# Designs tried in a protein design run: peptides against a protein of PDB entry 5JNO. Part 34

Target 1, 112 residues: chain A of PDB entry 5JNO
Amino acid sequence: MVAKFQPPPEYQLTAAELKQIVDQSLSGGDLACRLLVQLFPELFSDVDFSRGCSACGFAAKRKLESLHLQLIRNYVEVYYPSVKDTAVWQAECLPQLNDFFSRFWAQREMED

## One batch from the design tools (peptide; made by RFdiffusion4, then SolubleMPNN)

Design b1_p14_7_s4 (from b1_p14_7, 6 letters changed)
Fold by OpenDDE base, seed 1:
Structure b1_p14_7_s4 (fold): chain B 112 residues (1-112), chain A 14 residues (1-14)
Amino acid sequence: as target 1 above (112 residues)
Amino acid sequence: SEIEKLLQELLESF
């Protein structure tokens, strides 16, 4: 048996927090992008969060990893159960997440 | 779109 996925404590949204994000969202894709911003602000920062850590030599990557996507999808499913269907997730949410993230960095790099 | 607005807001925040 596979245990139910549990978000790390720092990514455990309360019902009220999630509801606030949902109330700001007009679609599953919109919700997904808002969750991305709220849960993982470090993915949008130029700050090296590993810098100054003597125990951490990890080089952070500017990419959406499976764990990020899984966590976002789990929250989106609460209000948009249809994304439990992989085809729906890949059509309605995943492209918007990827486009949102890539466009952010593309525009930031053009401005630099 | 709402996503476009979010993107612009985010770009302005960082």
Scores: peptide ipSAE 0.551, ipTM 0.928, DockQ to the pose 0.155
Fold by OpenDDE base, seed 4:
Structure b1_p14_7_s4 (fold): chain B 112 residues (1-112), chain A 14 residues (1-14)
Amino acid sequence: as target 1 above (112 residues)
Amino acid sequence: SEIEKLLQELLESF
């Protein structure tokens, strides 16, 4: 039996917090992108964490990792249970997340 | 779209 996924404490949203984000969302893909911004603001920052913590070796990278996507998906499932189906997740949410993230950095790079 | 609005808001905040 596989235990239910538990987000790390720093990425735990209360029901009220999640509801607030949902209330601002018009679709599963929209919700996913809003969750991305709320949960992982560090992915949109120019801050180099490797300089602040050389000992741990942590470095900010401009990519969406499996953990990010899994966390977002878990929250999206609360209000859009259809994304429990991987095919639905890959068709309705994942492309929008990737496009959103890519466009952000593409436009930021154009401003430099 | 809503996502595009979010994107623009985000770009302005960073």
Scores: peptide ipSAE 0.540, ipTM 0.925, DockQ to the pose 0.155
Fold by OpenDDE base, seed 3:
Structure b1_p14_7_s4 (fold): chain B 112 residues (1-112), chain A 14 residues (1-14)
Amino acid sequence: as target 1 above (112 residues)
Amino acid sequence: SEIEKLLQELLESF
């Protein structure tokens, strides 16, 4: 048996916090997007991370990484167990997450 | 849609 994924402490949601997000959600995909915003607000920040560390040349990539997706999926599974099936996750949640994130930055780029 | 609403709210927040 594969051990259940345990989120890092900074991304640990209480049952009450998760329920609050769920109460605002109408679908698994909707919940996934709301979790994205709540768990990872830094992914939507326009802060130049290279500023203050010009020596390292660090630039945060505007992408959803495996860890982000796994964390979101784990929480979505609590209320939408069907996403435990990878096919369901890939059909119902993952496209909506990617589209949501992409559309956000597409709109932001027009404002910059 | 609800996601569209969320997106617009988020865009307004940042």
Scores: peptide ipSAE 0.546, ipTM 0.926, DockQ to the pose 0.154
Fold by OpenDDE base, seed 2:
Structure b1_p14_7_s4 (fold): chain B 112 residues (1-112), chain A 14 residues (1-14)
Amino acid sequence: as target 1 above (112 residues)
Amino acid sequence: SEIEKLLQELLESF
């Protein structure tokens, strides 16, 4: 038996919630970027997480981690099963996610 | 593109 990946409760989407995002999307790459924004708004803010946890002093990192990507891919697969193929994921979704995220921060860092 | 529109909307919201 192979254990299925289960998202943390805070990142669980109902079928209706996912459908709403899908209805706004025109492609797998578009859906992936919309899921990134909806699931992980904290990645787009300069929130000092060390203020929230004095014990750990954790600082938010401006990068997409494997957990973020895995969660997004799992939801994209529901409507675009072809992304189960790693080659398709790396061609259709992953470059769009990375470009979207990097361009966001590049433009934000230009603001004075 | 739709992704470009999403990016611009996001930049305006944060």
Scores: peptide ipSAE 0.538, ipTM 0.925, DockQ to the pose 0.154

Design b1_p14_8_s1 (from b1_p14_8, 7 letters changed)
Fold by OpenDDE base, seed 1:
Structure b1_p14_8_s1 (fold): chain B 112 residues (1-112), chain A 14 residues (1-14)
Amino acid sequence: as target 1 above (112 residues)
Amino acid sequence: DAALDALIQELLEM
């Protein structure tokens, strides 16, 4: 048996924490969006990483990377095991995540 | 954050 994936400590949720988010969710896609907000608040920040890190000089990225999506999917699968099917994940969760994230930044651009 | 709060509110209303 392959070892169960363990997220980095900063992205570790207890069963109670995950249950709380699930209780607020209406669907797998909704849960995915709520997890996005809870796990990765830095993706919704205007703070440029290069301002605080002269050593790396990399700017903060306004994109969802594979690691973000994988972590979210792992938690969604706990209560919505159907998303283990890639087709279900791509139909039910990915579009909602992308729409939610893009809508956020579109709105921020209008407010600036 | 106003933009994030607005989107979360939309999710709650779905």
Scores: peptide ipSAE 0.230, ipTM 0.850, DockQ to the pose 0.164; fails the geometry check
Fold by OpenDDE base, seed 5:
Structure b1_p14_8_s1 (fold): chain B 112 residues (1-112), chain A 14 residues (1-14)
Amino acid sequence: as target 1 above (112 residues)
Amino acid sequence: DAALDALIQELLEM
């Protein structure tokens, strides 16, 4: 038996919290982007969290890592089961996540 | 969270 993926406690949304986000979402890709902001607001912050962590840095915060994507996908699957298919996830959600994230930082770079 | 909602709207409209 394969163990079910469990998010870290700090990223475990309640059913009510997830429902609230879903109710505002128009698609799986939209839901994914909203979850990105909700779960990982630190990825959109200029705050330096490197103090106390040699592996942490501002540059690292500008990347969507596999763990971030896995957590988002885990919640999207609840209401959009089709994203269990990797091809669907890569076609419907990943491009929207990447575009959303890239647009944010591109805009921030222009403002600097 | 109203502040988060505002952030989402800003990002989505960007």
Scores: peptide ipSAE 0.173, ipTM 0.817, DockQ to the pose 0.155
Fold by OpenDDE base, seed 2:
Structure b1_p14_8_s1 (fold): chain B 112 residues (1-112), chain A 14 residues (1-14)
Amino acid sequence: as target 1 above (112 residues)
Amino acid sequence: DAALDALIQELLEM
């Protein structure tokens, strides 16, 4: 048996918190994008969080990493169990996440 | 942040 993944405390959502986000969501992909914003606001800032935080490890700037995606997927599957299938996750959620994140940074580059 | 606000607005309008 594979042990259930437990998110770090800073990324732990209560059932009520998750429900609130779900209530605002129209689909699994939409939910994924909303979770991205709520869980990882640091990915949308120009602040170098690695500076002064040795415990943070190396975080690639402006990239969605495996841990981010896994955490989001874990929450999405609570209400959209079909994303447990990797093919569904890759078809329904990942493209929306990547598009959302890319559009953010593309717009930021134009504003700078 | 204007860029983030714009994307959030898109989510609300879909």
Scores: peptide ipSAE 0.232, ipTM 0.851, DockQ to the pose 0.166
Fold by OpenDDE base, seed 3:
Structure b1_p14_8_s1 (fold): chain B 112 residues (1-112), chain A 14 residues (1-14)
Amino acid sequence: as target 1 above (112 residues)
Amino acid sequence: DAALDALIQELLEM
């Protein structure tokens, strides 16, 4: 028996919230990028935690981790079931996610 | 919100 993936409480979306994002999306890849922004706004923050927290010394990592991708994929599957196929996920969503995230930070680095 | 949407559109269209 394979357990269904359950997102942490802080990353739970209701059907209504997801539908709202879907209504703004033009494709599975677009939906994935919008979910990235909505679920993980902290990944787009310029806050340097290493400067703000002397106790933890945590440096904000500008990387998409497996948990982020898994959560996004889980929600994308609701409206785009084809991404259950890993090949489709890797062709339609992952490149767009990576490009979007990389371009965001590249742009921010040029502005600062 | 509007700025973010514009950024999303820009990045997706590039």
Scores: peptide ipSAE 0.194, ipTM 0.830, DockQ to the pose 0.169

Design b1_p14_8_s2 (from b1_p14_8, 8 letters changed)
Fold by OpenDDE base, seed 4:
Structure b1_p14_8_s2 (fold): chain B 112 residues (1-112), chain A 14 residues (1-14)
Amino acid sequence: as target 1 above (112 residues)
Amino acid sequence: MESLEKLIQELLEM
């Protein structure tokens, strides 16, 4: 039996917060991108955590990890149950997430 | 340079 995935407290959204994001979304893929920004603003920051802590070796990598994607998917499923199907998730949401994130950083590098 | 929020919004609309 697969236990229900529980997000860490810092990544919890209330029903009202999630609804607000959904109301602004045009599709499941759009919702996914909005959730990415809302849940993980640190992925869009210029803060280099590796400079502040040589001992911990924490490097803020500009990449989407499995935890990020799983959390986003869990919230998207609330309003778009079809993404429970991995094929649907990979076709409708995952490409948009990756494209948005990649375009964001590509553009930021050009503006710096 | 445009604000981060503005940039994010523009990309979300694409």
Scores: peptide ipSAE 0.554, ipTM 0.905, DockQ to the pose 0.167
Fold by OpenDDE base, seed 2:
Structure b1_p14_8_s2 (fold): chain B 112 residues (1-112), chain A 14 residues (1-14)
Amino acid sequence: as target 1 above (112 residues)
Amino acid sequence: MESLEKLIQELLEM
């Protein structure tokens, strides 16, 4: 048995907050992208979070990690329960997330 | 920050 996933407090959305995001969403994939921005604004920052830590060797990576995706998927499922099917998630949401995130950073790199 | 928000919004509307 797998325990139900609970998001960290900083990523907890109320029903009202989620509804606001959904109201502006055109699809499950669009909702996923909006959730990405809402939940993880730090992924869209060029701030070097490792600047102060030379000992840990931590480098902020501009990538979507499994925990990010899992959290987004859990919220998307509330209004699009079909994404519980991994095939649907991979067809409808993941490409949108990856494309959006990649386009964002590609554009930022062109500005430099 | 405003420029970033504008960029994100544009990408979301594509």
Scores: peptide ipSAE 0.558, ipTM 0.909, DockQ to the pose 0.142
Fold by OpenDDE base, seed 5:
Structure b1_p14_8_s2 (fold): chain B 112 residues (1-112), chain A 14 residues (1-14)
Amino acid sequence: as target 1 above (112 residues)
Amino acid sequence: MESLEKLIQELLEM
């Protein structure tokens, strides 16, 4: 017996909240990106994290952490059970997430 | 959060 996933309270979505996101989604990858923004708005903060060193202009690497991805995957699995397969998750969702996240910050860096 | 989602999505789809 495997225990049912229980996300931390700050990342707990009701069935209604999740359905609302799903209703706007066109695919598992699209759903994953929407969940990324909904669950982790802090990753899209207007605060420029690259400004840590104004002298060197160092831009910190912005990568999605494994824990973030796991939480997203758990919700995507509710409506797209195929992503329980790691190969499917890596082919359908991860590239979309990384592309979206990278494009977001690339745009933000250009606006600074 | 929904407003933020829509705004980000609109900008990236341009």
Scores: peptide ipSAE 0.574, ipTM 0.921, DockQ to the pose 0.161
Fold by OpenDDE base, seed 1:
Structure b1_p14_8_s2 (fold): chain B 112 residues (1-112), chain A 14 residues (1-14)
Amino acid sequence: as target 1 above (112 residues)
Amino acid sequence: MESLEKLIQELLEM
């Protein structure tokens, strides 16, 4: 049996929290971007979260990883079941995620 | 301070 994907506790949204994000969303792609910010604010911070951490020394990457995308997709599927189709996910959500994330950091780099 | 939601919309509408 394939185990059901369970998000880590820090990324578990309540139904009310998810609904609130959905109510603010205009599309599946928009929802995906909102989820990106809500779930992974560390990806949008100029602060090096690993700096000063003597315990872990983890170098956070400013990169969307498969785990991030999978978790976002799981939530998007709740209200947009069509993204279960990989082609739909890659056409409607993934480009917007990548564009938003890339534009965010490109803009921040230009402002510095 | 700009809200996260506002930032998202600005970037998506660009």
Scores: peptide ipSAE 0.577, ipTM 0.914, DockQ to the pose 0.170

Design b1_p14_8_s3 (from b1_p14_8, 7 letters changed)
Fold by OpenDDE base, seed 1:
Structure b1_p14_8_s3 (fold): chain B 112 residues (1-112), chain A 14 residues (1-14)
Amino acid sequence: as target 1 above (112 residues)
Amino acid sequence: SSSLEELIQELLEM
């Protein structure tokens, strides 16, 4: 038996917080992108921040890792249980996440 | 989507 999903404390959302994000979302893929922003703001940090902050040792990662995706998927499943199916997750959410993340960084780099 | 594009623009302004 698999234990109930319990995210790390820093990624714990209340039902009210999650519902607020859902109310802003148009689809499961849209919800996934909004969760990405809310849960992992560090992934959108400026490159200059990563270079300038020697004290925290933060290095900006322009990569969506397995942990990021799994946490997002777990929350998306609450309102879109169909994403429990890997094929649905890969068709409806992953492409939007990758596109959203890529578009952000592409536009950020055009500011240079 | 247009909504997500607006979100990107908000992020870029920060």
Scores: peptide ipSAE 0.585, ipTM 0.923, DockQ to the pose 0.875
Fold by OpenDDE base, seed 4:
Structure b1_p14_8_s3 (fold): chain B 112 residues (1-112), chain A 14 residues (1-14)
Amino acid sequence: as target 1 above (112 residues)
Amino acid sequence: SSSLEELIQELLEM
């Protein structure tokens, strides 16, 4: 099944690609986290993309922005329509995403 | 979850 939205070209997933991620997922929240990794690998890198830009600091890179979340939600909705309800999204997916992302960076910092 | 923790470990190794 193809999503009913039009993401930016760099964040487009084919039906096959999305299905592959879904097949690896245990829940909507799990799917959301896996989509985060697939769509935004740059959020898990120490590479400084802010070279020459004070507004693009590393600290800003280490956070989930509204556009990231909305894009993920759009894909999750394809297989978990219930997340169209904001209350469901906030209860089932957002906490999983935030915890996953926070745990990653906490552990990354311990390795440095 | 355990599955997500495994994914984190994979990411950390990259």
Scores: peptide ipSAE 0.587, ipTM 0.923, DockQ to the pose 0.911
Fold by OpenDDE base, seed 3:
Structure b1_p14_8_s3 (fold): chain B 112 residues (1-112), chain A 14 residues (1-14)
Amino acid sequence: as target 1 above (112 residues)
Amino acid sequence: SSSLEELIQELLEM
């Protein structure tokens, strides 16, 4: 049996925090994007960690990983239980997440 | 959506 996914403590949202995000959201996909911003602000940072520390060699990750997506999905399900269906998740949320994230970085790269 | 575009703009201004 697969255990229920539990977010790390740093990514735990209270009911009030989640409700605040939901109140700003127009749809499940919209909610997913807003959760992305709230849960993982580091994904939108210009900080090149490898520049600051040559020894670590880590650069800022500009991709959505399975952990990010799973956490977002878990919270979206609270208000949009239909995303429990993988087909719905892939049709309604994943494309919006990817488009949103890509659009952000595309525009960031065009900044003066 | 226009709402998400506004959110992107907010992020870009930070």
Scores: peptide ipSAE 0.588, ipTM 0.924, DockQ to the pose 0.931
Fold by OpenDDE base, seed 5:
Structure b1_p14_8_s3 (fold): chain B 112 residues (1-112), chain A 14 residues (1-14)
Amino acid sequence: as target 1 above (112 residues)
Amino acid sequence: SSSLEELIQELLEM
């Protein structure tokens, strides 16, 4: 049997903390997006490197990595066990996560 | 969803 994945200490949520997020959520996909914000605020940083470095023109690639997604999925499963099914996760949560993240950065770029 | 859009707006205001 494969050992259960344990999040790093900085991404540990207590039952009470998780419940608070769940109480604000309308669905598994909604919960996933809220977890993204709560667990990984650094992914929403206001720092725009493309503007900060005119010399190199570097623009950081903003993408959701496998580790981010796995951590989110672990918590979503607590209240939405159906996402243990990969097909359900890919249909109900992943598209919403990607859409949410993309919409955020699209709007952030518009206000600059 | 509308609730997620509100969350985005909150994030943008930070």
Scores: peptide ipSAE 0.590, ipTM 0.924, DockQ to the pose 0.873

Design b1_p14_8_s4 (from b1_p14_8, 6 letters changed)
Fold by OpenDDE base, seed 3:
Structure b1_p14_8_s4 (fold): chain B 112 residues (1-112), chain A 14 residues (1-14)
Amino acid sequence: as target 1 above (112 residues)
Amino acid sequence: DAALEELIQQLLEM
């Protein structure tokens, strides 16, 4: 049996916090992108933590990992239960998340 | 940070 996913304490949102984000969202995909920004601000930071230790094998921060996606999906499901269906998640949320995140860093790389 | 927030908002609106 697979245990229910539990978010790390630093990524636990209260009902009020989640509602605030939902109130600003137009769709499940939009909500997913807003959750990405709110839950993982470190993914949008210019700080290179690997610069100080090349030997530590620090992973690139400019990647959405399974943990990030699972956490976002769990919260999106609260208001958009249809994303419990993997096909819906992959059609409505994942493309928007990936596009948003990619566009962000593409834009940042073009900034002076 | 203001520039970052503005960029994020612009991207969310696209």
Scores: peptide ipSAE 0.527, ipTM 0.915, DockQ to the pose 0.143
Fold by OpenDDE base, seed 2:
Structure b1_p14_8_s4 (fold): chain B 112 residues (1-112), chain A 14 residues (1-14)
Amino acid sequence: as target 1 above (112 residues)
Amino acid sequence: DAALEELIQQLLEM
């Protein structure tokens, strides 16, 4: 038996918290985008302060990493079990996430 | 940041 993935404490949502996000969502892809915003606000800032090194000038990479995607997928699966299928995840959720994230940064770059 | 929140909300509604 393989142990179920357990999110780090800072990314653990209660059933009630997840339900609130789900109630705002129209689809699995929409839910994924809303989870992205709620779980990883640091991805939407110019400087990532999560590592405590604002002094090193580290610019957080504006990309979605495996850990981000894995955590989001785990929560989406609760209400949309079909995303356990990788093909469904790649067709329904990943494009929505990538488009949303790319559009965000494209807009922010135009404001600079 | 209200402006940031509004931008995110707008993008989610597209």
Scores: peptide ipSAE 0.525, ipTM 0.916, DockQ to the pose 0.142
Fold by OpenDDE base, seed 5:
Structure b1_p14_8_s4 (fold): chain B 112 residues (1-112), chain A 14 residues (1-14)
Amino acid sequence: as target 1 above (112 residues)
Amino acid sequence: DAALEELIQQLLEM
C-alpha cells in the first residue's frame, strides 16, 4: 500500500486554519484558489517578480508545479470529496487555479 | 504589502 501523502511541515494546516479558509469559500474551485494564496505566498511575491527579467518573460514562465497542485488538492478534497476523481479536479479546480494565477501575473505585467 | 493583498482579494472575487 502506498503511504498517504503527508505535506511538508511548512504546508501543514490545522483543522481550524483550513476551516477558516473553507468558510470564506464558495466552491471547490474558489477554495483551491484561496489555498494557493495561503499556502504559497512566495508565488505572488513582489520580490520574486522584481528579481525576474521583464525582457525574458520571467512572469510568463511562472507556473504551478505538481507539488503545489497536489497539496491544494489534498486539502480541497477534505470538504469536496468529489475532487478525488481526477476528471472532476481537472474540470472544476485546475482551470480556476490556472486562470487565477495567470490573471494575477498578467495584471502585474500591466502595472509595469 | 497591503496593495498586493488587495489585488489578490479583487481577483478572488471575480
Scores: peptide ipSAE 0.522, ipTM 0.915, DockQ to the pose 0.141
Fold by OpenDDE base, seed 4:
Structure b1_p14_8_s4 (fold): chain B 112 residues (1-112), chain A 14 residues (1-14)
Amino acid sequence: as target 1 above (112 residues)
Amino acid sequence: DAALEELIQQLLEM
């Protein structure tokens, strides 16, 4: 028996908060990207923090970890139950998340 | 900041 995944308190959204994000979303993949921004603003921190320390935790902030993805997936499932299927999640949401996140940092590096 | 929010919004639309 696998216990139901519970998000850490700092990453819990109310139904109203989630609905607000959903109302702005055009698809499951779009919703996933918007959730990424809302749940994990620390992953979009200023690039200046990485300049002086390769060993600091900032390098890790430029990677999407399994915990981030699982949390996002759990919320996406509320309105897009099809992503409970791993194949659907990998086809519809993961590419969108990875592309969005990569494009963000690529753009930020160019502007810095 | 506003610039960051605008960038994110632009990327979400792509």
Scores: peptide ipSAE 0.528, ipTM 0.915, DockQ to the pose 0.143

## One batch from the design tools (peptide; made by RFdiffusion4, then SolubleMPNN)

Design b1_p15_1_s1 (from b1_p15_1, 8 letters changed)
Fold by OpenDDE base, seed 1:
Structure b1_p15_1_s1 (fold): chain B 112 residues (1-112), chain A 15 residues (1-15)
Amino acid sequence: as target 1 above (112 residues)
Amino acid sequence: MDAHFDELIQELLES
């Protein structure tokens, strides 16, 4: 028996927080992108900023890992149960997440 | 299972 996926405490949103994000969202895909930003601001941190943190030694990561995606999907499912279907998740949310994330960093790379 | 997380999800579903 495998336990149900549970987010780490640092990635747990309150009902009010999640509802606020949902209310701002236009679609499941949009919700996913908003959750990405809210849950994982470190993925959007400037590399120079992360290198400057001597206190924690934090290093910025620029890739979406399975845990990130699973966490986002779990929250999206609350209001968009259809994404429990992997095909729906892959068609409606994943492309938007990847495009949003990739475009963000692509733009920053060009600006440097 | 994290009972607190499940509770939060339940609250969301009921809202």
Scores: peptide ipSAE 0.018, ipTM 0.539, DockQ to the pose 0.025
Fold by OpenDDE base, seed 5:
Structure b1_p15_1_s1 (fold): chain B 112 residues (1-112), chain A 15 residues (1-15)
Amino acid sequence: as target 1 above (112 residues)
Amino acid sequence: MDAHFDELIQELLES
């Protein structure tokens, strides 16, 4: 039997929450980045990963995983159905997500 | 998998 996919409770947005994010978004890629921040604040917490181990200097890095991207894509599809096309998703959303996430942590490494 | 999610989101937005 195949289990039905459903977002975990912590990643379920209400209609009002999603509409608010959409209203603030200028594009599908922008929406994706805003969803990233709203859904996964733990990926942006500097408490655990800003410098990694202060004693040994090991720099721990956070990663965008498949589940994160899939959840974001599903929400983006509601208002931008074209991202159902993988080519569109890869061209319009993924680069912006990766760039935003990478820039965030690159900047944090310099500031901390 | 994605279809189920889409249905749930659609129901949520239309409720």
Scores: peptide ipSAE 0.016, ipTM 0.538, DockQ to the pose 0.027
Fold by OpenDDE base, seed 4:
Structure b1_p15_1_s1 (fold): chain B 112 residues (1-112), chain A 15 residues (1-15)
Amino acid sequence: as target 1 above (112 residues)
Amino acid sequence: MDAHFDELIQELLES
């Protein structure tokens, strides 16, 4: 039996919080992007908490990983059940997420 | 299984 995916406690939205984000969203893709920002603000931060750490060599992660995407998808499915279909998810949400994220960091790179 | 998450999803579906 395969256990269903569930978010870590730090990424659990309240019903009111999710409702608010949905109310601000115009589409599933838009909702996905808003969830990305709200759930994972660390992906948009220039702050490297490991800066100056000579012991661990840790680098701040700035990649959209499978866990991030799966978590976002779980919330999007609440209001857009069609994204349960991978083809729909890949057409309606993933391009928007990737474009938004890549554009963000492309702009930041230009400012450096 | 996270009962809280399941309840959240259900609540949102009913809203």
Scores: peptide ipSAE 0.018, ipTM 0.541, DockQ to the pose 0.025; fails the geometry check
Fold by OpenDDE base, seed 2:
Structure b1_p15_1_s1 (fold): chain B 112 residues (1-112), chain A 15 residues (1-15)
Amino acid sequence: as target 1 above (112 residues)
Amino acid sequence: MDAHFDELIQELLES
């Protein structure tokens, strides 16, 4: 038996927090992007603040990993249960997540 | 999912 995915404690949103994000969202894809920013701010910085090591100057990896996507999907499903269908998730949310993330870093690279 | 997460989802659905 495979245990159902559980968010790590640091990525547990309260009902109020999730509702606030949902209230700001216009679609499942939009919600996914907002969750990406709220849950994983380290993905949008050159410095990994979660490591707590300022001495090594560790740079956060600019990659959306399976854990990130799974967490986001789990929360999106609360208000958009249709994303339980993989085809819907891949059509409505994943492209928006990837585009948002890629465009963010593309813009940053142009500014540097 | 753990009980806590399920509880949070339930709270959202009820509010």
Scores: peptide ipSAE 0.018, ipTM 0.548, DockQ to the pose 0.026

